Peptides against a protein of PDB entry 3B8E. Designs and how they scored, part 33

Target 1, 230 residues: chain A of PDB entry 3B8E
Amino acid sequence: PFLIFIIANIPLPLGTVTILCIDLGTDMVPAISLAYEQAESDIMKRQPRNPKTDKLVNEQLISMAYGQIGMIQALGGFFTYFVILAENGFLPIHLLGLRVNWDDRWINDVEDSYGQQWTYEQRKIVEFTCHTPFFVTIVVVQWADLVICKTRRNSVFQQGMKNKILIFGLFEETALAAFLSYCPGMGVALRMYPLKPTWWFCAFPYSLLIFVYDEVRKLIIRRRPGGWVE

## One batch from the design tools (peptide; aimed at target 1 F168 F171 E172 A178)

Design b2_p19_2_s1 (made by RFdiffusion4, then SolubleMPNN; from b2_p19_2, 17 letters changed)
Fold by OpenDDE base, seed 4:
Structure b2_p19_2_s1 (fold): chain B 230 residues (1-230), chain A 19 residues (1-19)
Amino acid sequence: as target 1 above (230 residues)
Amino acid sequence: FEERALALLEEALKRIEAA
């Protein structure tokens, strides 16, 4: 998210507080949950792998998978960001290069895509309105990520939801997202303005995409054992 | 590496928010 902010010079899509909440609130419990994940049923049946070759392949594949999932997560967040800004009159194409003028408190006549002038305060309200939905989008996408990370090879349908800690993590991050989104004072304290409930669903296509991606990946692994996707 | 990258990102974001 931040890389695109820098590269595209768009208004800040995700605040620091929101990032901290993601890192500390949503990623910590999942990481713990993965540490306590039960051995995958297929791992127990696998012959001992060659420690040298299989570690390298595994690290590359894990890094690639996480990289791809991370890109999908970022795309989900940015999609939500662009939709919100578009609904407020700022089309994505107009946001390119707008950051400098957007963040300048002395410029009170920044025009949207329709020629409406926005004061600094109005712009910041819109920006902060994006923070909460972006965060929620990341949380919703992380649901999919957490679920798919339970298994390396087996389908989610085969492995099931046995890790209670993972389930707890899903509830915790959801509760945190709800708290940050709807608790009074969060707009002032955390620059996270209240979220319309409809925005929770904005990420669902991307969550589904992650699920489909992972299931396809796992299907390929199952069909081609020892392939480059494994 | 990811933690360092994240820390750098957080610092960069803090600088941007402070500006």
Scores: peptide ipSAE 0.006, ipTM 0.279, DockQ to the pose 0.030
OpenDDE base, seeds 1, 2, 3, 5: peptide ipSAE 0.000, 0.000, 0.000, 0.005; ipTM 0.251, 0.241, 0.247, 0.269; seed 3 fails the geometry check

Design b2_p19_2_s2 (made by RFdiffusion4, then SolubleMPNN; from b2_p19_2, 15 letters changed)
Fold by OpenDDE base, seed 2:
Structure b2_p19_2_s2 (fold): chain B 230 residues (1-230), chain A 19 residues (1-19)
Amino acid sequence: as target 1 above (230 residues)
Amino acid sequence: VEKRALELLKKALKLIEEA
């Protein structure tokens, strides 16, 4: 998100505080919960792997898969950001290079895509309105990521949801997202303005995409053991 | 990759705050 902010010179899509809330609030508990996940049913049936050759290949493949998931998460956040700005009159193409004028407090006549002039205060309100739904989008996409990370090979439907700590982590993450989105004063304290409940659903296509992607990946691994997808 | 990206992002943020 921040790299695109710099390269494209667009208004800030995700604030530093929201990034910290993701890193410390929404990522830690799920990550800890995965440490308590039950072993896959097929782990004990596998032959011992060569620690030198098979570990290196597996680390590369895992890093690629997680990198792809991270890209899908970022795309989900940016999609939500662009939708909100478009609903407020700023089309994605118009945002390119706009940051300099957007952040200038002395410019009160920044035009949107329809020729409407926006004051600095109005622009900052819409910017801060984007922070919360971007954050919530990441949380909703992380639901799918956390669920798929339970297993390397088995389908989620095969492994099931037996880890109570993981389930608790999903609820805690959701509760934290709701608290940060709707608690009075969060707009002033964290620059996270209240979110319309409809924006929670904006991320669902991306969560589904991650889920389908991983299930297909795991299906390929099950059908072709030792393939490049493993 | 995420950890490295985050570290790079933190470094970039720090550079921007210092600039």
Scores: peptide ipSAE 0.000, ipTM 0.284, DockQ to the pose 0.024
OpenDDE base, seeds 1, 3, 4, 5: peptide ipSAE 0.000, 0.000, 0.000, 0.000; ipTM 0.235, 0.226, 0.184, 0.327; seeds 1, 3 fail the geometry check

Design b2_p19_2_s3 (made by RFdiffusion4, then SolubleMPNN; from b2_p19_2, 15 letters changed)
Fold by OpenDDE base, seed 4:
Structure b2_p19_2_s3 (fold): chain B 230 residues (1-230), chain A 19 residues (1-19)
Amino acid sequence: as target 1 above (230 residues)
Amino acid sequence: SEERALKLLKEALELVERA
């Protein structure tokens, strides 16, 4: 998200506080879950598989899978961002390069895609309106990621412990999202304005995309055991 | 200690956003 903000010079789609909440609040539990999964898999894989090649393949596959999932998550967030801005009169094409003027307090006549002039205050309200839905979109997409992790063909017993950690992570993430979205004062304190309930649903197509991606990935792995996707 | 660290981090981030 931040990379696209820098590269495209668009208005900030996700505030630093929300990024921090994602990194520390939402990503930490999945990371811990993965660390436990790897530790448990390492304990169970004590059978004489060539530990170097199988670990490298698994680490690469996990890294690629998480990298790809992370990209889909980012796309979901940006989609929500662009939808909100478009609903407020700023089409995606118009946002390119707009950051400089957007963030300038002295420019109170930034035009939207329809020629409407926006004051600095109005622009910042719209920007901050994007932060919460972007965050929530990431959370909802992460739900799909957590469920995907749950559906991995690991032994039923390992799935049990992972399920508890994943479920806990899901609840923590959801509780954090609800707190940040609906707690009074978050608009002032965290620049996260209240979320319209409809925005929770904007992430669902991307959650579905993640599910489809994972199922396709699993299907490819099943059809080509030992392939690049394994 | 973690809550304090998070609070400090939030305050620091708010300061950076205001700068």
Scores: peptide ipSAE 0.012, ipTM 0.354, DockQ to the pose 0.042
OpenDDE base, seeds 1, 2, 3, 5: peptide ipSAE 0.000, 0.000, 0.000, 0.006; ipTM 0.337, 0.310, 0.275, 0.329; seed 1 fails the geometry check

Design b2_p19_2_s4 (made by RFdiffusion4, then SolubleMPNN; from b2_p19_2, 15 letters changed)
Fold by OpenDDE base, seed 1:
Parts: C-alpha cells; structure tokens; sequence
Structure b2_p19_2_s4 (fold): chain B 230 residues (1-230), chain A 19 residues (1-19)
C-alpha cells in the first residue's frame, strides 16, 4: 500500500495506525495459530530427496507463494479503496497525482471527477473512511489466507479446521475489525471511521480468489510432485 | 441523516487536527 501511495501519489489508502493494527492485531494471532497447527502428514513423512537443493527450492517457492498471496491481499485492499473513493466522486484516474493537493490544508477546492469541490476536512474524512474498509478487506482476505496456509498440499476440505487456535485467531481478528470499525471513538483515535456492513463483502471476491488460487496450486502440487509449484 | 453524520465527522476531524 505505501509503495503505491508513493509511486502513484494517491491519497493514503491505509493509515499507519491501521497498518499497525494489521501487523499487531490481525497477523500475530494467526501466525501463532499456524505455528501450533499440526504439520501436514505429507510434509512430515516426506524426506527431502536432496536436502540442500530441495530445501532451497522449496523455501523460494513458499516465499513466492506467500508473496503472491500478499499481493492479492493488497489488490483487494486497493479495490475497496478505489470503490469507496469512486463512490465519493473520485475516480481512480483522478486520484493519480492528487496527493499533493489532497494533503494540502490550504487547498479547499480540490475537485473530484465530477467537478465537486472538496475542502481539506472533507477530503480527509473520505481518506480516513477508506482506512477501515481497507483494514476489513485485509482481515477478510486473511480468513482465506489463514485457512489455506494450514496445508501445503492437502485441500482445506481434507485438513479441516481442527485447530482451535486458528478458529480463535479468526474470531479475534474479526472481532478486532468489528471493534475498530464500529466502536465509538475509533474514528477519532485511530482514523478508522465506521463503515457500512456492505464493505465487508467487498473483500469476498479476493478471499475467494486466494482460496481458488491456493487450491489450484495445491492441486498442481499433488498431481505433479516435485514440480516448480511446490 | 447523512449530512448530520458528515458534519459530525467533520467536527471529529477538526478535533483530531487540533490535537
């Protein structure tokens, strides 16, 4: 998010506080939950054919897969961001390069894509209105990510959701998202304004995309053991 | 109601900027 913010000079899609909430609130418990997840039976039973080369290749492939999932998560967040801004009159193309004027307190006549002028305060409200849905989007996408990361080769349907810690993590991150989204004072304290319940669903396509992506990946791994997709 | 919500948000934002 921050890189795109810099490169595209768009209004800040995700605040620093929101990022911290993701890293500390939504990522830690899931990470712990995954650490306590029972190792996939196939991972434990398979000795590496070549411990040196297969380990390196495997670590690279895992890193790439997680990197790809992370990119999809970010895309989901940005999608939500652009939808919200578009609903408020700022089309994605118009946002490019707008940051300088957007962040200028002395400019109170920034025009949206429809010629409506926005005061600094109004712009910042819209900006901060994006932070919460972006966060929620990440949480919803993380639901899929956490579930799929339980297994490397097996389908989620095969492994199931037996880890109580994972279930707790999913509950915790969802509860945190709800708290940050709807608790009074969060808009002021964290720049996370309340969002309509409909915004929770904006992430679902991306959550599904990640799920499908990982299931396809796992299917390929199962069909072609030792392939480049491991 | 939407205008009131927006005004409340504007006031809240002003308070944050002043803080």
Amino acid sequence: as target 1 above (230 residues)
Amino acid sequence: PEERALKLLEEALRLVEEA
Scores: peptide ipSAE 0.000, ipTM 0.251, DockQ to the pose 0.029
OpenDDE base, seeds 2, 3, 4, 5: peptide ipSAE 0.007, 0.000, 0.000, 0.000; ipTM 0.284, 0.263, 0.255, 0.306; seeds 2, 4 fail the geometry check

Design b2_p19_3 (made by RFdiffusion4)
Pose (drawn by RFdiffusion4):
Structure b2_p19_3 (pose): chain A 230 residues (1-230), chain P 19 residues (1-19)
Amino acid sequence: as target 1 above (230 residues)
Amino acid sequence: SFFVFFFFFFLFLISFFFL
């Protein structure tokens, strides 16, 4: 959101105060819950881990996330940001450009008249909007995320999805999102109500992508002992 | 909007109930 905000100088898809809603806020309970997760095999049947090699935060870890599911989770939220505007004057292939505030009115685009009080608006189909969606979009995929980061070898099937806390940590998260996106007024610090009709589901298309993917590979992992590149 | 707000608050409580 901040990166592409510079390369193509488009409108800020995700705010900073908006980022401190994934960490010390929404994703919180989910990860804590990840811990209550149980065995995945008879571990008391393997030499002790050699602390010289198999680190905790391996770098393959980074690959399988920071550059793989952080992306297809990236596109999903970096999509909703678009159709959050298209239904307001989004430039499908346009927009790529600054948007002053002292401008107050003077300019707009794609057949419109945006600015002052609609400048609080020319930055409101984004502020109290686009951001907040690019937010729910996050959590949206954090589901398939939270359900895939529950094994590194077994399918959600071969390992029943019964992490009581986590299952009942999901609503515990999703709810925070909405109870926060429709907060009777805590929209001052955060953003405004994203139309329940669609503004949510739009990110859900991608979550299904995440899931099946890591779900597949795991088979490639199993169906292949010392699985090749994967 | 209130329905949505309450719906998600009830889903929140359901989580704690089952916990």

Design b2_p19_3_s1 (made by RFdiffusion4, then SolubleMPNN; from b2_p19_3, 16 letters changed)
Fold by OpenDDE base, seed 5:
Structure b2_p19_3_s1 (fold): chain B 230 residues (1-230), chain A 19 residues (1-19)
Amino acid sequence: as target 1 above (230 residues)
Amino acid sequence: VDEVLEEAKKLLELARELL
């Protein structure tokens, strides 16, 4: 998020408070829940890694975590951001370079893509209206990310959903996301303005994409052990 | 979980004060 914010000079898509809510609120319980996951059926059939040559965190794991899944998550959030701004009159092309004027409190006549003038207060309401849906998009995508992390090679359909702590984590992060999105005063306290319930569905294609992508990846690994996809 | 959530809320409040 911040790299695109700096490079494109667009209005802030995700606030610092929302980032902290992700890192401390929605990710912690799900991450701990993975410690209680059942081992894959083939784990004891694998050769032990060579501790001298085989890194725990290899280039493939980094590519999966940051290069693939993280990029799909970011794309989902940015899609939601651009749709909300477009619905408010700011087309994606018009947002390029707009940050300087957007963040200036003394400029009260910033024009949208249709020539409507926006005050500083109006612009900040729209910006903060984007933060909550971006956050919710990340949470919905994290459902898929958590589920795919249950296994390295087996399909989720083979592993099943027997980990009750993981299920609790999914409900906890969802309940926290709903609380932060709809509790009265969150707009003033955390700059998280309420979102229309329809925005929860904007993330579903990306969540499904992550799930399908990982299932295909795991299918390839099962068919071709030791391949570049492992 | 409740303790973690409470600490997270405190950290969020602190972060808000710093912003």
Scores: peptide ipSAE 0.006, ipTM 0.314, DockQ to the pose 0.037
OpenDDE base, seeds 1, 2, 3, 4: peptide ipSAE 0.000, 0.006, 0.000, 0.000; ipTM 0.181, 0.291, 0.276, 0.203

Design b2_p19_3_s2 (made by RFdiffusion4, then SolubleMPNN; from b2_p19_3, 16 letters changed)
Fold by OpenDDE base, seed 5:
Structure b2_p19_3_s2 (fold): chain B 230 residues (1-230), chain A 19 residues (1-19)
Amino acid sequence: as target 1 above (230 residues)
Amino acid sequence: VQEVLEEAKKLLELARELL
C-alpha cells in the first residue's frame, strides 16, 4: 500500500495503526495455529532438503508470498478503497496526484470528480472511512491465506479442517476485526470509522480467487512433481 | 498470546500518540 501511495500520490489507503492491528492483532493467533496442523500424508516420503544447496526461503516461496498472494491481497484492499472514494465523488483517475492538496489542512476547497468542494475535515473523514474497509478486506483475504497454508501439496479438501486452534484463530481475527470496526470510540481512538456491513462482502471474490489459485497450484504440483510451480 | 496482545495494545497506544 505505501509504495502505491508514494508513486501515485493518492490519499493514504491504509493507516499505520491499521497495519499494526493486522501485524500484531489479527495475524498472531492464526500463524501460531499452523504449528498445530497435521502433517501432510506424504511428508515422510519426501527427501530431506540439502542444507548446502536448498535454501529454506527460495525464490518460489518469495514469489508465492509477495508476488502472488500478497499482490492479490493488495488488489482486494485497493479495490475496496477505490469503490468507497468513487461513491464519495472521487474517481480513481482524479485521485492520481491529489495527495498533496488532500493532506494540506489549509486547502478547504479540494474538488471531487463532480466539482463538489471538500473541506480538510470532510476529506479526512472519507480517508479514515477507507481505512476500516481496507483492513476488513485484508482480514477476509487472510482467511483464505491461512486455509491455503495448511498444506503445500495436498488439497484443503483432502487435509480437512480438523485443527481446532486454526478454527479458533479464524474466529479471533474476525471478532477483533468486528470490534475494531464497530466499537464506539474507535473512530476517535484509532481512526477506525464504522463501515457498512456490506463492505465485508467486497473481499469475498479475492478470498475465493486466492483459494482457487492455490488449489490449482497444488493440483499442478501433484500432477507434475518438480515443476516450476513447486 | 495474552502478553502479545498486551504489548500490541501498548504499541497501538504509542502509535496513536505518534499520529
Scores: peptide ipSAE 0.005, ipTM 0.314, DockQ to the pose 0.034
OpenDDE base, seeds 1, 2, 3, 4: peptide ipSAE 0.000, 0.000, 0.000, 0.000; ipTM 0.244, 0.288, 0.251, 0.195

Design b2_p19_3_s3 (made by RFdiffusion4, then SolubleMPNN; from b2_p19_3, 16 letters changed)
Fold by OpenDDE base, seed 4:
Structure b2_p19_3_s3 (fold): chain B 230 residues (1-230), chain A 19 residues (1-19)
Amino acid sequence: as target 1 above (230 residues)
Amino acid sequence: AQEVLEEARKLLELARELL
């Protein structure tokens, strides 16, 4: 997300607080759950495979899968961001390079795609209105990622402890998202304005995309054992 | 977890520089 903000010079799609909440709140619990899942899987799969080569392959595959899922998550957040800005008169093409003028306090006549002039205060309200839905979109997409991670392994019976950590992660992310979205004062304190309930559904197509992606990936792995996608 | 924390720290530092 942040890389696209820098590269495209668009208005800030995620506030620093939302980034912190994602990185420290939402991503940490999944990462811990995965670390536990890997550790537990490594303990259970310890027939003497060649530990160097199989670990490297598995780490690369996990890294690629998470990298790809992370890209889909970012796309989901950006989609929500662009939808909100478009609903407020800023088309995606118009946002390219707009950051400099957007963040300038002295420019109170930034035009939207329809020629409406926006004051600095109005622009910042719209920007901060994007932060909460973007965050919530990431959380909802992370739900799909967590569920996908759960379904990666053939053995349904050994997932009991992993399921508790995953459920806890889902609960924590959801509770954090609800707190940041609906707690009074979060708009002023954290630059996260209240979320319309409809924005929770904006992420669902991307959650579905992640599910489809993972199922396709799993299908490819099943059809081509030892392929580059494994 | 350490890599995520390091990336989070880098993102935080970058965000701090941009704010």
Scores: peptide ipSAE 0.007, ipTM 0.320, DockQ to the pose 0.024
OpenDDE base, seeds 1, 2, 3, 5: peptide ipSAE 0.000, 0.000, 0.005, 0.005; ipTM 0.277, 0.283, 0.253, 0.303; seed 3 fails the geometry check

Design b2_p19_3_s4 (made by RFdiffusion4, then SolubleMPNN; from b2_p19_3, 16 letters changed)
Fold by OpenDDE base, seed 1:
Structure b2_p19_3_s4 (fold): chain B 230 residues (1-230), chain A 19 residues (1-19)
Amino acid sequence: as target 1 above (230 residues)
Amino acid sequence: VEKVREEALRLLELARELL
C-alpha cells in the first residue's frame, strides 16, 4: 500500500492507524493460534531441517509470503480502494499524481473525474472512508491466509478445522474489524469511518483466490515433492 | 448490533451527504 502511495502519488489507501490495527489487533491472535495447530499427519515422515544448510527463512518463503500472498492481499485492498473512490467520483486514472493536490489543505477545488470540486475536508473524509474498507478487506483475506497457514503440504480439508483457538482467532479478528468499523467515535479516534456492509464482500473473491492458490500449490507439492514450489 | 449497524449506515449516509 505505502509503496504504491509513493510511486503512483495516489491518496493514502491505508492509514498508519489502520496498519497498526492490522499488525497488533487482527493479526496477532490469529498468529498465536497457529502455535496450537495440530501437527501435519506427515510431519514425522519429514527429515529434520539441517540448520547448517537450510535457512529458516529462505527465498522461497519470502517469495511465497511477500511476493505472492502479500501481493494478492494488497491487490484486494487496492481493488476495494479504487472501487470506493470511483463511487465517489475519482476514477483510478485520475488518482495518479493527485496526492500533492489532495493533501494540500489550501486547495479546496480539486476536481474529480466528473468535474465536481472537492474541499480539503471532503477529500479527507473520502480518504478515511477508504481506510476502513481497505482494513476490512485485509481482514477478510487474512481469513484465507490464516487457514492456509495451518498446513505446509496437506490440504486444509485433510487437516480440518479442529483448532478451536484458530476458530476463536477468526472470530476475534472479525469482531475487532466490526468494532473498529462500526463503533461510534472510531471515525474521530482512529479515522476509521463506518463502511457499508456490502464492502465486506469485496474481499471475498481475493480470499477465495488465496485459498484456491494455496490448495493448488499444496497439491503440486504433494504430487512433486522437492519441487521449486515447496 | 443492528442498532450499531443502523447508526453506522446513517453516519455513512451523512458522510455521503457531506461529500
Scores: peptide ipSAE 0.000, ipTM 0.208, DockQ to the pose 0.037
OpenDDE base, seeds 2, 3, 4, 5: peptide ipSAE 0.000, 0.000, 0.000, 0.000; ipTM 0.273, 0.193, 0.275, 0.262; seed 3 fails the geometry check

Design b2_p19_4 (made by RFdiffusion4)
Pose (drawn by RFdiffusion4):
Structure b2_p19_4 (pose): chain A 230 residues (1-230), chain P 19 residues (1-19)
Amino acid sequence: as target 1 above (230 residues)
Amino acid sequence: VVPVVVSVVLFVLTVVVVF
């Protein structure tokens, strides 16, 4: 959101105060719950881990996330940001350009008249909007995320999805999102109500991508002992 | 039980807030 905000100088898809809603807020309970996760095999049947090699935060870890599911999770939220505007004057292939505030009216685009009070708006189909969606979009995928980061070898099936806390940590999260996106007014600090009708599901198309993917590979992993590149 | 109750309550509250 901040990166592409510079390369193609488009409107800020995600705010800073808006980021401190995934860390010390929404993703919180989910990860804590990840811990309550149980065994995945008879571990008391394997030499002790050699602290000189198999680190905790391996770098393959980074690959399988910081550059793989952080992306298809990236596109999904970097998509809803578009169709959050298209239904207001989004430039499908346009827009790529600054948007002053002291401008107050004077300019708009794709057949419109945006600015003053509608500049609180020219930055409100984004502020109290686009951001907030690019938010729910996050959580949206954090589901398939939270349900894939529950094993590194077994399918959600071979390991029943019964992490009481986590299952009941999901609503515990999703709810925070909506109870926050429709907060009777806590929209001052955060953003405004994103139309329940669609503004939510739009990110859900991608979550199904995440899931099946890591779900597949795990088979490639199992159907192949010392699985190749994966 | 507790996580279930809490999660159901939050879900209900969310539905109420949404509508």

Design b2_p19_4_s1 (made by RFdiffusion4, then SolubleMPNN; from b2_p19_4, 17 letters changed)
Fold by OpenDDE base, seed 1:
Structure b2_p19_4_s1 (fold): chain B 230 residues (1-230), chain A 19 residues (1-19)
Amino acid sequence: as target 1 above (230 residues)
Amino acid sequence: DEAKKRALELLELARKAIE
């Protein structure tokens, strides 16, 4: 997100605080939960084909897959960001290069795509309003990420969701998202203003996309062991 | 008009967040 912010010179879609909340509050607990996940039967029983070459290739492929998932996750966040700004009169094309004027507190007449002038305060409210749904989007997408990370080859439907710690992690990150989204004072403290509950659903297509992507990937792996998607 | 309406809604949300 930050790279796109710099390259496109758009208003910051995700604040540093929200990033920290993701890293510490959303990613850490799920990661711990995965440590307690029951080992995938096929992973533990699979003999190494070539410990020198296949392992390295697999690690690279896994890293690429997770990278791709991360990109889809980011895309979901940006989608939500652009939708919110568009609803407030700032079309995506208009946001390009707008950062300098957007962040200037002395400019109180920044125009949106429809010629409406926005004060600095109003702009910052809109910006900070984007932080919350971006964060929520990440959380919702992470539901899928956490679930799919339980297995390498088996479908989620085969492995199941028996890990109570995993369920707790999902609950915790959701509760945190709700807390940060709706608790009074969070707008001031964390620059996370409340959002309409409907915005939670904006992430669902991307969560589903990741889920489907991973299930398809795993299906391919099961059908073609040793393929490039492993 | 829609943008204005949304802006007002956001302002209201922000106000509530500060309270």
Scores: peptide ipSAE 0.040, ipTM 0.600, DockQ to the pose 0.028
OpenDDE base, seeds 2, 3, 4, 5: peptide ipSAE 0.006, 0.000, 0.000, 0.017; ipTM 0.338, 0.197, 0.165, 0.413; seed 3 fails the geometry check

Design b2_p19_4_s2 (made by RFdiffusion4, then SolubleMPNN; from b2_p19_4, 18 letters changed)
Fold by OpenDDE base, seed 1:
Structure b2_p19_4_s2 (fold): chain B 230 residues (1-230), chain A 19 residues (1-19)
Amino acid sequence: as target 1 above (230 residues)
Amino acid sequence: DEYEKRALELLKKALELIE
């Protein structure tokens, strides 16, 4: 998100506080949960053919896969961001390069895509309105990600939801998202305004996309052991 | 409506902080 913010010079889609909430609130518990996940049957039984080369290759491939998932997560967040801004009159194309004027307190006549002028305050409100849905989108997408991370090669359906810690992590993450989204004062404290319940569903297509992506990836791995998608 | 009210309240508070 931050890279796109810099490159595209768009209004900040996700605040630093929100990022911290993701890192501390939504990533830590899942990470712990994954540490206690039962070892995949094939991972435990498969002896590396060449411990030196196979380990390095596997680490690179895993890193690539996680990087790809992270990109999809980011895309989901940005989708939500663009939808919200478009709903408020700012089309994606119009947002490109707008940051400088957007963040300037002295410019109170920034026009949206429809010629409506926005004061600095109004712009900041709409910016902060994006933070919560973006966060929620990440959380919803992380549901799929966490489930995906349970296995390297096996389908989610094969591994199951046996890890109680993972279930707890999903619950905690969701509860945190709900708390940050609906608790009074969070808009002021964390610049996370309350969101309509419908925004929770905005991320579902991306969660599904990640799920499908991973299932396809795993299917390829199962069919072609040692492939580049491991 | 409840969410909208809360949002409006937060917006008001935010505006007060920005001023």
Scores: peptide ipSAE 0.013, ipTM 0.396, DockQ to the pose 0.034
OpenDDE base, seeds 2, 3, 4, 5: peptide ipSAE 0.005, 0.000, 0.000, 0.005; ipTM 0.283, 0.203, 0.247, 0.289

Design b2_p19_4_s3 (made by RFdiffusion4, then SolubleMPNN; from b2_p19_4, 18 letters changed)
Fold by OpenDDE base, seed 1:
Structure b2_p19_4_s3 (fold): chain B 230 residues (1-230), chain A 19 residues (1-19)
Amino acid sequence: as target 1 above (230 residues)
Amino acid sequence: DEYEKRALELLKKALEAIS
């Protein structure tokens, strides 16, 4: 998100504090959960591979897969961001290069895509309105990410959700999202907007996309062991 | 509408705090 913010010069889609909350609050517990996840049955049954060649390739492939999932996750957040801004009159194309004027408190006549002028205060309200939905979107997408990361080859339906720590992680990140979204004072502290419940569903298509992507990936791996997607 | 109103109030307060 921050890279796109810099490259595209768009208004900040997600606050730094919110990003930290994601990293510390939503990523750590899942990571711990995954550490205690039971090994895949197929991993335990795998014959020793050449540790020099196969390990490096496998690590690269895993890194690429997680990178791809991360990109899809980010796209989900940006989708929510663009939807909110579009609903407020700022179309995505209009946001490109707008940051400089957007962040200038002395410019109080920034026009939206429809010619409506926005004061600095109004713009910042809209900007901060994006933070919570973006965060929630990330959390919802992470639900799928956490579930799919349990396995490399097996379907999530085969592995199941037996890890209580994972379930706790899902609960914790959801509770954190709810807390940050609805607890009084969090809007001020974290520059977050309290969400309508409907915004929780905005990320569901992307969560599903990640899930489908991973299931397809795993299916390919199962059908073609040693493939480039492993 | 209620959520939006509350949100705007919070955001206004936030902007005042950071200004």
Scores: peptide ipSAE 0.018, ipTM 0.443, DockQ to the pose 0.032
OpenDDE base, seeds 2, 3, 4, 5: peptide ipSAE 0.015, 0.000, 0.000, 0.000; ipTM 0.410, 0.205, 0.246, 0.259; seeds 3, 4 fail the geometry check

